# Peptides against a protein of PDB entry 1MQS, part 100

Target 1, 223 residues: chain A of PDB entry 1MQS
Amino acid sequence: ILKMLFLNKDLNNNDNITTITDDIFNQQEIIWKVLILDIKSTATISSVLRVNDLLKAGITVHSLIKQDRSPLPDVPAIYFVSPTKENIDIIVNDLKSDKYSEFYINFTSSLPRNLLEDLAQQVSITGKSDKIKQVYDQYLDFIVTEPELFSLEISNAYLTLNDPKTTEEEITGLCANIADGLFNTVLTINSIPIIRAAKGGPAEIIAEKLGTKLRDFVINTNS

## One batch from the design tools (peptide; made by RFdiffusion4, then SolubleMPNN)

Design b2_p19_6_s4 (from b2_p19_6, 6 letters changed)
Fold by OpenDDE base, seed 2:
Structure b2_p19_6_s4 (fold): chain B 223 residues (1-223), chain A 19 residues (1-19)
Amino acid sequence: as target 1 above (223 residues)
Amino acid sequence: SANYEAFLSKYRSLADFFK
């Protein structure tokens, strides 16, 4: 939930909510945003977070998705709602009306493919797909923020890779997981990428692993 | 694996989302 409130950025889950919110509040620029909920997600949020926590997360206003909401065209919005056709239609309508500047959509449970396709189709028709910054559910292991940028959303990857206490084995394992994710992504795109990585660090390890996987795949496919 | 196919399916849908 906190991750969602911070636009699905990587958070250190080892700390309590107060410590996390305080650290983020003190260390990062707060982006003020609107939180749109439904009845179910309201109960979920209320069970875990206090009003002060929401404020520290930059939530200025929270409203129900079915309520009449005033346009805030310069303010980004976080949706945390059930994956239903009704909610999707409302979100699309909000997009059409330029109700908010950016849309971060988080579904409370798994978004079925048919609904995802429906959302995509409707958004594409609006010509405002650039305002959709995230579509996320608990079963999505990646996010797409724009056509040229995606994330595997591996928890604490950066922290783990840069922690001096992390073992070589742990680094190798994490790099392998990242490479696997990237490999699967490449297969989905159906094009062989040029791999570029910084030298002397985990990125190079990942690049090498990915390169090997791609080479092996090409050889096996042409065979 | 079923998980892999699910991932690919979702990714394709998301990729199409921004086209």
Scores: peptide ipSAE 0.014, ipTM 0.475, DockQ to the pose 0.048
Fold by OpenDDE base, seed 1:
Structure b2_p19_6_s4 (fold): chain B 223 residues (1-223), chain A 19 residues (1-19)
Amino acid sequence: as target 1 above (223 residues)
Amino acid sequence: SANYEAFLSKYRSLADFFK
């Protein structure tokens, strides 16, 4: 939950909630956000967090998704709601109306494929997909920052990685190539990135390979 | 295997989402 409130950044501290919020409040710039909940998620949040914890996490206001909410076009919004058609429609409507500056969507449980496709379709029609920064559920971590989005322009990478006929060796090889491309990009930017990847798929393999390359590079350049 | 398939399915959908 705290991770969600901090826009799904990795929190490396095993401290209690109070200590974590205090440390973050003192050490980092607070990004003020709106928290959008439903009835179920309200109960969940209330059981774990105090009002002061929300404030320290940068939650300036919180509201129910079905409530009439005032637009805050300069403020990012965190949605923590059930994966339902109704909630998706509301989120899309909020997007259409430019109710918030950015949308960080966290579903309280697994988002089924049909609903994800529905969300994608509706958002695509709006032309405002760039405002969707995150989509998370119990099994999916996805972050997109459009201004920093780039492509390696590897043809058919997705098809190859998802084709059941593709061998493990071919997948590994492709992942290595992608990691090489990313490594070169990082070197060009001249900044060591924080690597984030979804677990259990090719992205994790790529992330591990990239991490290794970066570590090796740092060691070799400092010798 | 089931988790992997679920991941792939969602990943595919998201990839299409941002096209």
Scores: peptide ipSAE 0.018, ipTM 0.486, DockQ to the pose 0.028
Fold by OpenDDE base, seed 5:
Structure b2_p19_6_s4 (fold): chain B 223 residues (1-223), chain A 19 residues (1-19)
Amino acid sequence: as target 1 above (223 residues)
Amino acid sequence: SANYEAFLSKYRSLADFFK
């Protein structure tokens, strides 16, 4: 839940080298955002977080998805709602109306394939897919970027990383390859990202490797 | 795993529509 309340942000290339390098693994600045809930998720949030915790996370306003909400076109929104057709339709409507600057969608449970396809189709029709930055459920955890969503297309990466028979050397090698791919992607996009990864697994290894590559690149380029 | 297959299926579907 706490992870959901913080957003990924690209770093400005015009910033000081020291600032860029430090920000890669540091906690990002508080970004003020709106939190959109439903009845079920409200109960969940209330059981885990205090009002002060939300404020510290940068949540300026929280509202129910079915309530009439004022437009805040310059403010990003986090949705934490049940995966239902009704909620999807509301999100898409909010997107159409430019109610918020960016949309970070977190479903409280698994999103069925049919609903995912419906969401994708409706978003595609709006021509505003670039405003949807994240989609999460129990199976999906990814950032949606424009103009296209990309993949490194590494075969059997998941299987290799999760097979208990895989050696540490193999894991390290694969993580390095993934980091290289991500690094190349970052260079192509010409934007330095804030890197976030789950701790205690391959994602952390990849993040560290990528961070090192980016720091080295920035230092060498400005030198 | 079933989870991976589900993820892959969903991911591809979503990506196709956003392209």
Scores: peptide ipSAE 0.017, ipTM 0.497, DockQ to the pose 0.034
Fold by OpenDDE base, seed 4:
Structure b2_p19_6_s4 (fold): chain B 223 residues (1-223), chain A 19 residues (1-19)
Amino acid sequence: as target 1 above (223 residues)
Amino acid sequence: SANYEAFLSKYRSLADFFK
């Protein structure tokens, strides 16, 4: 299975909450969704957002993860919760029960590898991995968007790599960073990928760097 | 605050997805 590793082309870091909510509100079609929180994330959300902001963001209902929640099988859900075994189990149970149409999982802090593996394992058993559209951790180098697509969430990576004004040093540095992220992703997946990249551009540079890292890793682990 | 930045980063990702 070939998984796609994708770079975030455009992330406007200048956008504030108001701008983001306005953009969503002004869309032709608002996707209504449920927001699932825990005690910690509730405090975070409450400190930053107003009810009107949530509404503009398309959040119709927000609930605590540990509370009994009504099934909304046709509504996507956003989880913003602490990375705990308990929360993971609840999410997986929600997945099993088809509680929501899609699952966007955002952990509030670093997700330990063991918990990530646990999540992956449990999800794989359900056969409903396609319903998990996103798994994000602020401290992860990558985000899982759909089971076969990954993003490193590097701001303006595409623009930087394609800007003729970008220096060779900048390109090399960015490519190295991307390769590092991809390497970490590969290690997380625990498989050696077949690397494919377009020739004659940054993708090839990244592929070469990644290949080198992987080869070195294999050699070092086998020694 | 750290909480704000953390939320904002996640929120941006989600917002972009739904655009």
Scores: peptide ipSAE 0.007, ipTM 0.412, DockQ to the pose 0.047

Design b2_p19_7_s1 (from b2_p19_7, 6 letters changed)
Fold by OpenDDE base, seed 2:
Order: sequence, then structure tokens, then C-alpha cells
Structure b2_p19_7_s1 (fold): chain B 223 residues (1-223), chain A 19 residues (1-19)
Amino acid sequence: as target 1 above (223 residues)
Amino acid sequence: SIPPQPKSNIPASLEAKLL
């Protein structure tokens, strides 16, 4: 939960909530955010975090997803909601209406393939996929760059990475393919991405592979 | 203790809502 509130940055898991929030609040620039919840996630957040913890995480406003919410087009939003068709439709509508500057979507449980595909399709139609910075569920933490997040390739990758039967070799191979796709995207946009990944998972493997490819490319082009 | 003022600029739209 804390990781989500800090846009999935690496946190020291050995520290208590107060220490983590104090350290981040004192050492780093606070990114002000809106937290969008549903009834279920509200109960979850309330059981773990205090209002002061939310404030220290840069959350000054929290609202229910089904509530009428005022536009904050210059403010990033964190969604922490159930993976339902209804919530996806609301998020897409919020995207269409430019309700927030950026969208960090965290589902409270596993996002099924059909809903991921629905989200991807709807977002693609809006032409505003660049505003979606993250999509997470309980099992996968991946920051996908805009073009890749909503590709069919990513949908398949997401399913494979979420399947507990997937072997380490298959994960490694898939991560390599994702890194290749991301690398090509980076070259196309002529920008160096900030690579962030959760430790100990596929995202870290992707980040490492992408980082290596970028370094190798820079070395080879400067030579 | 008053929490230290955030070092970051608050977006204008967010400030308007808090107010």
C-alpha cells in the first residue's frame, strides 16, 4: 500500500510506516496526488494507514470512485479500486474528461485478461494513453511505457507473468522480449527513460535488460 | 508538532479544492 502511494517507488520494507513516511517526507519532494478508492479499498486503507500517513505520502484528497469528483487536471491520481468493468469504465471516462494529469491505476486484486483488454481498447480509442503511467494489480508491478502497456503483446505478457505455472526461463524470455520492445520505443522517441522496477520480480528483470541494452547502444553509437 | 510544510508546490486546482 505504501509503495502504491509513492507511485511504486522502492521502499525499505524493514521500516515501520511512520519511519518510511517521515523519511520520504523529509528527504524527497512530495508529489501531491489524489487517491481514488472504492468501498472495499477504503476499508483496507483505513485499517493500515492514518490520515497523517496519507498526507505525508502527498495525498490531501481522497474520494470514492463513484462519487462526483471535481476535475484536477494538473494533479496526478492514484486509483486503488477493485478490478471491475464499472471501475474501468469510470477510469476511462475520467481519462476522456481530462480529470487528472496522470493516472496510476492499482487494482486491489488480480485483473483478468478480458478486463485488461477492455481497458487497453478503451484507452487506445481516447488517444490519451500517455496519461496512464502505471497499471498494477496484486500480482504484477510493472511500469509500462505508454505504447507498450496497451499492446496485445503486453496483455499476453501480463497473463504469462501472472500465471504461477510459468517457469523462470519463460519469465526471463518474456522479460527479454518486453525489454526489446521498450528499447525500440525509447529509440523511436529519442529519449532516455527513467527505469523504475519493483525488486525481486519480472519488472526488475525487464529493467535490468533494458538498462543493459540502452548502455550498450550508447557505447556503440558514441564509438 | 506542525508537520513540516511540503517543499513542493501544490497544484493550483488542488489548492482551490482544499480551500
Scores: peptide ipSAE 0.161, ipTM 0.719, DockQ to the pose 0.055
Fold by OpenDDE base, seed 5:
Structure b2_p19_7_s1 (fold): chain B 223 residues (1-223), chain A 19 residues (1-19)
Amino acid sequence: as target 1 above (223 residues)
Amino acid sequence: SIPPQPKSNIPASLEAKLL
């Protein structure tokens, strides 16, 4: 949860929430954000974080997803909501209306394939996929740097990664392919990305592979 | 030297809402 509030930056897990938030608050420029919740996620957040912790994380406003929310077109939004068709439709509507500057979507549980495909399709139709910066659930952790990441390829990758029949070798191979795709994207945009990934999952494997490719490229280009 | 207070660049839209 704390990682989510800092746009999935790596945090030092050895400290309590207060120490982490204090350290970040003192060391880094605060990115002000809006937090969008549902009833279930509100209970989760309230059980773990104090209001002061949210403020220290740069959360100035928090609202329920079903509530009428004022546009904040210059403010990035963090969604932490249940993976439902209703919530996806609301997020897409918020995207269409340019309600926020950037969208960081965190689902509270597993996003099923059909809903991921629906999200991707709807986002594609809007032409505003560039505003979707991250999509996370309990199994999927990826940064969307370009609209191409909402292709059917990601949906297929997600299914493969979450299929209990998928072997570790297949997962490793798929992660390598994803990293290759991301690497090509990085070269196209001529920008070195900040790689962020959840620990202990496929996203970490992808991040490591991508990092290696980037390092190798830099070394080979400078030699 | 007063440590530069992190200039909380509060986005204009947020500032308007807090006020």
Scores: peptide ipSAE 0.171, ipTM 0.717, DockQ to the pose 0.043
Fold by OpenDDE base, seed 1:
Structure b2_p19_7_s1 (fold): chain B 223 residues (1-223), chain A 19 residues (1-19)
Amino acid sequence: as target 1 above (223 residues)
Amino acid sequence: SIPPQPKSNIPASLEAKLL
């Protein structure tokens, strides 16, 4: 949850919540954000965090997704909501209306294939996919680096990585393909990205592969 | 309304909502 509030930055989880929030609040520039919740996630957040903890994380406003919310077009939004068709439709509507500057979407449980496809389809139609920076569920953390996140390719990758029938070899192959794609993107942008990935999952494998490719490229270009 | 301690630039729209 704390990681989510800090836009999924790597936090040193060895410290108490209060220590982490105090350290970040004191040492780093606070990114002010709005937190959008539903009834279920409100209970979850309230059980773990105090209002002061939210404030220290840069959350000055929190609202229910179904409530009428004032537009904050210059403020990034964190959604922490159930993966439902209704919530997806609301998020897409918020996107269409330029309700916020950036969208960090965190589903409280696994996002089923049909809803992922629906989200991707609706977002693609808006032409505002660049505003969606992250989509997370319990199993996968996606850092949206490019508008192509909502392409069929990413949807397929998500499905393959979450299918319990997928073999380790298939996962490794898919991660390699994703890393190749990201590598090509990096070359196109002509900048070396800071690679951040969650530990213990496909994202780490992708990050490692991408890092290796980038290092090899830099060595070969400087030689 | 808990006024955030201004350590960073508060977005204008957020500031307007907090005042």
Scores: peptide ipSAE 0.156, ipTM 0.714, DockQ to the pose 0.065
Fold by OpenDDE base, seed 4:
Structure b2_p19_7_s1 (fold): chain B 223 residues (1-223), chain A 19 residues (1-19)
Amino acid sequence: as target 1 above (223 residues)
Amino acid sequence: SIPPQPKSNIPASLEAKLL
């Protein structure tokens, strides 16, 4: 939850919530954000965080997704909501209306294929896919670096990674392909990135593979 | 020269909502 509130930055999980929030509040420039919840996620957040904790995380405004919300076109928004057609439609409508500057979407559970495809299709139609910065569910964290998040390729990758029929070999192969793509991008930018990935999922596999490729490249280039 | 007011790191729309 804290990771989500800090736009999925890596947090040192060894500290308690108060220590983490205090450290970030004191050491880093706070990015002010809006938090959009549903009834279920409100209960989840309320069980773990206090209002003061949200404030320390840069959450000054929190609202229910179904509530009438004033536009804050210069403010990034974090959605933490159930993966439902209704919520997707609302998010897309918020996107269409330029309600926020950036959209960080965190689904409270796995996003089904049909809903991912629906989200992708609707976002594509808006022409505002660049405002979608992240899409997360329980299993996958997507950082949108390019409008490609909603490409069929990413949808297919997500589907492949979440299909229970997909073999470990297929997952590993796909992760390798993604890592290769990222590696090529890094080489093009001519900078060594800080690799951040969610733990326990394909993102970690990709990060590990990418890290290995980068290390190997540096060693081979300096030799 | 008026010292540049420290630009509030708070977005203007958010500031307006909190007031």
Scores: peptide ipSAE 0.167, ipTM 0.704, DockQ to the pose 0.044

Design b2_p19_7_s2 (from b2_p19_7, 6 letters changed)
Fold by OpenDDE base, seed 2:
Structure b2_p19_7_s2 (fold): chain B 223 residues (1-223), chain A 19 residues (1-19)
Amino acid sequence: as target 1 above (223 residues)
Amino acid sequence: SIPPQPKSDIPASLEAKRL
């Protein structure tokens, strides 16, 4: 949960919540965010965090997803909600209406394929996929840096990465393909992204592969 | 700068922990 509140930054798991929040609060600039919850996630958050912890995490305001929320187009939003069609539709509507500057979507449980495809399709239609920075569930974290991440390729990647029958070799191969796609995008936009990835999963593999490709490219172009 | 607070009702469960 804390990782989510800090936009999937690596946190020292050996420290208690208070120590982590204090350290982050004191050491770095706080990114002020809006936290959007549902009834279920509210119970989850309330069980592990205090209001002061939210504040220290940069949560200036929190609201229920079904509540009327004022636009804050200059403020990033963290969604921590159940993976439902209703919530997806609301998120997409919020995206369409430019309610927030950035969207960090965290589902409280696994996002089924059909809902992922629905989300991807709806987001693609908006033309605002660049505002979605992250899509997470309990199994896989996606850093959505490109509209292309909402392509059919994501659905296949997600399924493969979440299939317990998938071999490590297959995962590595898929991660390489994803990294290649991201690399091509980086070249197209002529900007070097800051790569952030969760440790211990496919995201780390992708990040490492992408980082290597970028480094190799820079070395080869400067030579 | 602290962004403007939306008219957000704090969920009762979170409000209860603030007290």
Scores: peptide ipSAE 0.021, ipTM 0.559, DockQ to the pose 0.045; fails the geometry check
Fold by OpenDDE base, seed 1:
Order: structure tokens, then C-alpha cells, then sequence
Structure b2_p19_7_s2 (fold): chain B 223 residues (1-223), chain A 19 residues (1-19)
């Protein structure tokens, strides 16, 4: 949850919530954000965080997704809501109306294929996919570059990785292909990326493969 | 643009944990 509030940045989990929030608040410029919740996620947040923790995390305003919310077009928004058709439609409507500057979408549980496809299709139609910075569910932390987040390729990758019928070989193959794509992107930008990935999932596999490719490339180009 | 100042629109459940 704290990671979500800090836009899925890597946090040192060795400290308690209060220490982490205090350190970040004191050392870095606070990014003010809006937190959009539903009834279920409100209960979850309330069980884990104090009001002061939200403030120290840069949450200026929090509201229910179904409430009438004033536009804050210069403020980034974090959505932490259930993966429902209704919530997706509201998020897309908020996107269409330029309600916020950036959209960080975190679903409280797994996003089913049909809803992912619906979200991707609706966002694509708006022409404002660049405002969607992140889409997460319970299983995947997507650090995808903004313009490609809703590409067919990424959608297909997500679906394949979350399909229980997908074999380990297929997952490994897909991760390799993704790592190759990312590697080519890194070479094009001509900068060494900071690779961050969630542990214990496909993202870690991709990160490891990408790291290996980058190391091999650097060694081979310096030889 | 100056980001909005923190509003006290904290759900009652969150306020209860401040105690």
C-alpha cells in the first residue's frame, strides 16, 4: 500500500510505516496526489494507515470513486479500487474529462481479461493513453513506458502471464521476448536504466534477463 | 500551478485511527 502511495517506487521495507513516511517527507519534495477509493479499499486503507501517514505520503485529498469530485487537472491521481466494469467506466470518464494530470490505477484484486480488454479499448478511443502512467492489480506491478501501456503487445503479455493455462515454458519465452524488446529500447535511448521489478513474478524474470543482456552488451562493447 | 493544500476530507474511519 505504501509503495502504491509513492507511485510504486521502491521503498526500504525494513522500517515501519511511520519511519518511512517521516524520512521521505523530510528528505524529498512531496508530490501531492489525490487518492480515489471505493468502499472496500477505504476499509483496507483505514486498517493499515493513519491520517498522518496519508498526508506524509502526499495525499492531499481522498474521495470515493462514485462521489462527485472536482477537477484537479494539475494533480496526479492514484486509484485504488475494485476491478469492476463500473469503476473502469468511471476512470475512463475521468480521463475523458481531464479530471487529473496523471492516472495511477491500482486494482484491489486481479483484473480479469475481459475488463482489461475493455479498459484498453476505451482508453485507446480517448486518445489520452499517455495520461495513464501505471496499471496494477494484485499480481502484476506494471512498469511500462506510458505510450505502450495499452498496446496489443502489452495486453497480450499480461493476459498470457495471468492465464493459469500458460506453461512455464511459454512464460519464460514471453519474458525473454519482453526483455529483448526492452533491451532494444535501452540501446535506442543510449542510457543505462534503473531496473525495478516486483519479486517473485514474471517482472523479476524479465528484469534478470534484461540485466544480463545489458551486462553482456557492456562487456562486449568495451572489449 | 500550486497543488491544492491538504483538505481535511478524511473518512471517519481514518479519523478514528488518529486517536
Amino acid sequence: as target 1 above (223 residues)
Amino acid sequence: SIPPQPKSDIPASLEAKRL
Scores: peptide ipSAE 0.022, ipTM 0.578, DockQ to the pose 0.042; fails the geometry check
Fold by OpenDDE base, seed 5:
Structure b2_p19_7_s2 (fold): chain B 223 residues (1-223), chain A 19 residues (1-19)
Amino acid sequence: as target 1 above (223 residues)
Amino acid sequence: SIPPQPKSDIPASLEAKRL
């Protein structure tokens, strides 16, 4: 939850929530954000965090997704909501209306394929996919760097990574392919990316593989 | 530019943890 509030940056989890938030508050400039919840996620957040923790995490405003919310077009939004068709439609409507500057979407549980496809299709139609910065669920953590992330390829990767029948070898292979694709993109842009990944999942594997490829490339190019 | 800090209504459940 704290990781989500800090836009899925790596956090030192060795300390209590208050110590973590204090340390971050003292070390980094606070990015003010809006937190959008549903009834279920409100209970979850309330069980773990204090109001002061939210403030220290840079949460300026929090509201329910079904409530009428004023536009804050210069403020990034964190969604932490159930993976439902209704919530997806609301998020897309918020995107269409330019309600926020950036969208960080965190589903409280696994996002089904049909809903992922629906989200991707609706976002693509808006022409504002660049505002979607992150999409997370229980199993999929990825940062959207380009509109192309909402391709069928990502949907297929998600399905493969979330299929309990998928072997560890298949996961590793898929992660390698994704890392190769990202590596090629980095070379095309001619910039060194900041790699961010959630720990303990496929995203970390991808990040490690990509990091290795980048390091190897730099060494080979400078030699 | 620093984004605006609008006034927010804090849910009662979150307020209870502030005390």
Scores: peptide ipSAE 0.021, ipTM 0.574, DockQ to the pose 0.051
Fold by OpenDDE base, seed 3:
Structure b2_p19_7_s2 (fold): chain B 223 residues (1-223), chain A 19 residues (1-19)
Amino acid sequence: as target 1 above (223 residues)
Amino acid sequence: SIPPQPKSDIPASLEAKRL
């Protein structure tokens, strides 16, 4: 949860929440954000975090996803909501209306394939996929850098990574392929990405592989 | 409420909501 509030940056888990928030607040420029919740996630957040923790994390406004919310077009939004068709439709509507500057989407549980495909399709139609910076569930965390990441390729990768029958070797191979694709994209855009990944899962494997490729490339181009 | 920070660090829309 705390990682989510800091846009899924790596945090030192050995410290208590207050120490972490104080250190970040004092050492880094605070990014002001809106937190969008549902009834279930509100209970979750309230059980773990204090109001002061949210403020120190840069959360100045929190609202329910189903409530009427004022536009904040210059403010990034973090969604932490249940993976439902209704919530996806609302997020897409918020995207269409330019409700916020950036969208960091965190689902509270596993996102079913059909809903992932629905989200991808709707976002693609809007032409505003660049505003979707992150999509997360309990199994897969990824940064959206191009509209193509909302293609059927991501859906297939997601299914493979979440299939309990998939072997470790298959997961490693798929992660390598994803990293290769991302690397090629980075070269095309001519921009060095900030790599963010959750620890202990496929996202970390992808991030490590991509990081290695980028480092190797930079070394070879500067020589 | 927005924590006490320099005005330059707060997005304009959030500042307007605080006032």
Scores: peptide ipSAE 0.050, ipTM 0.660, DockQ to the pose 0.063

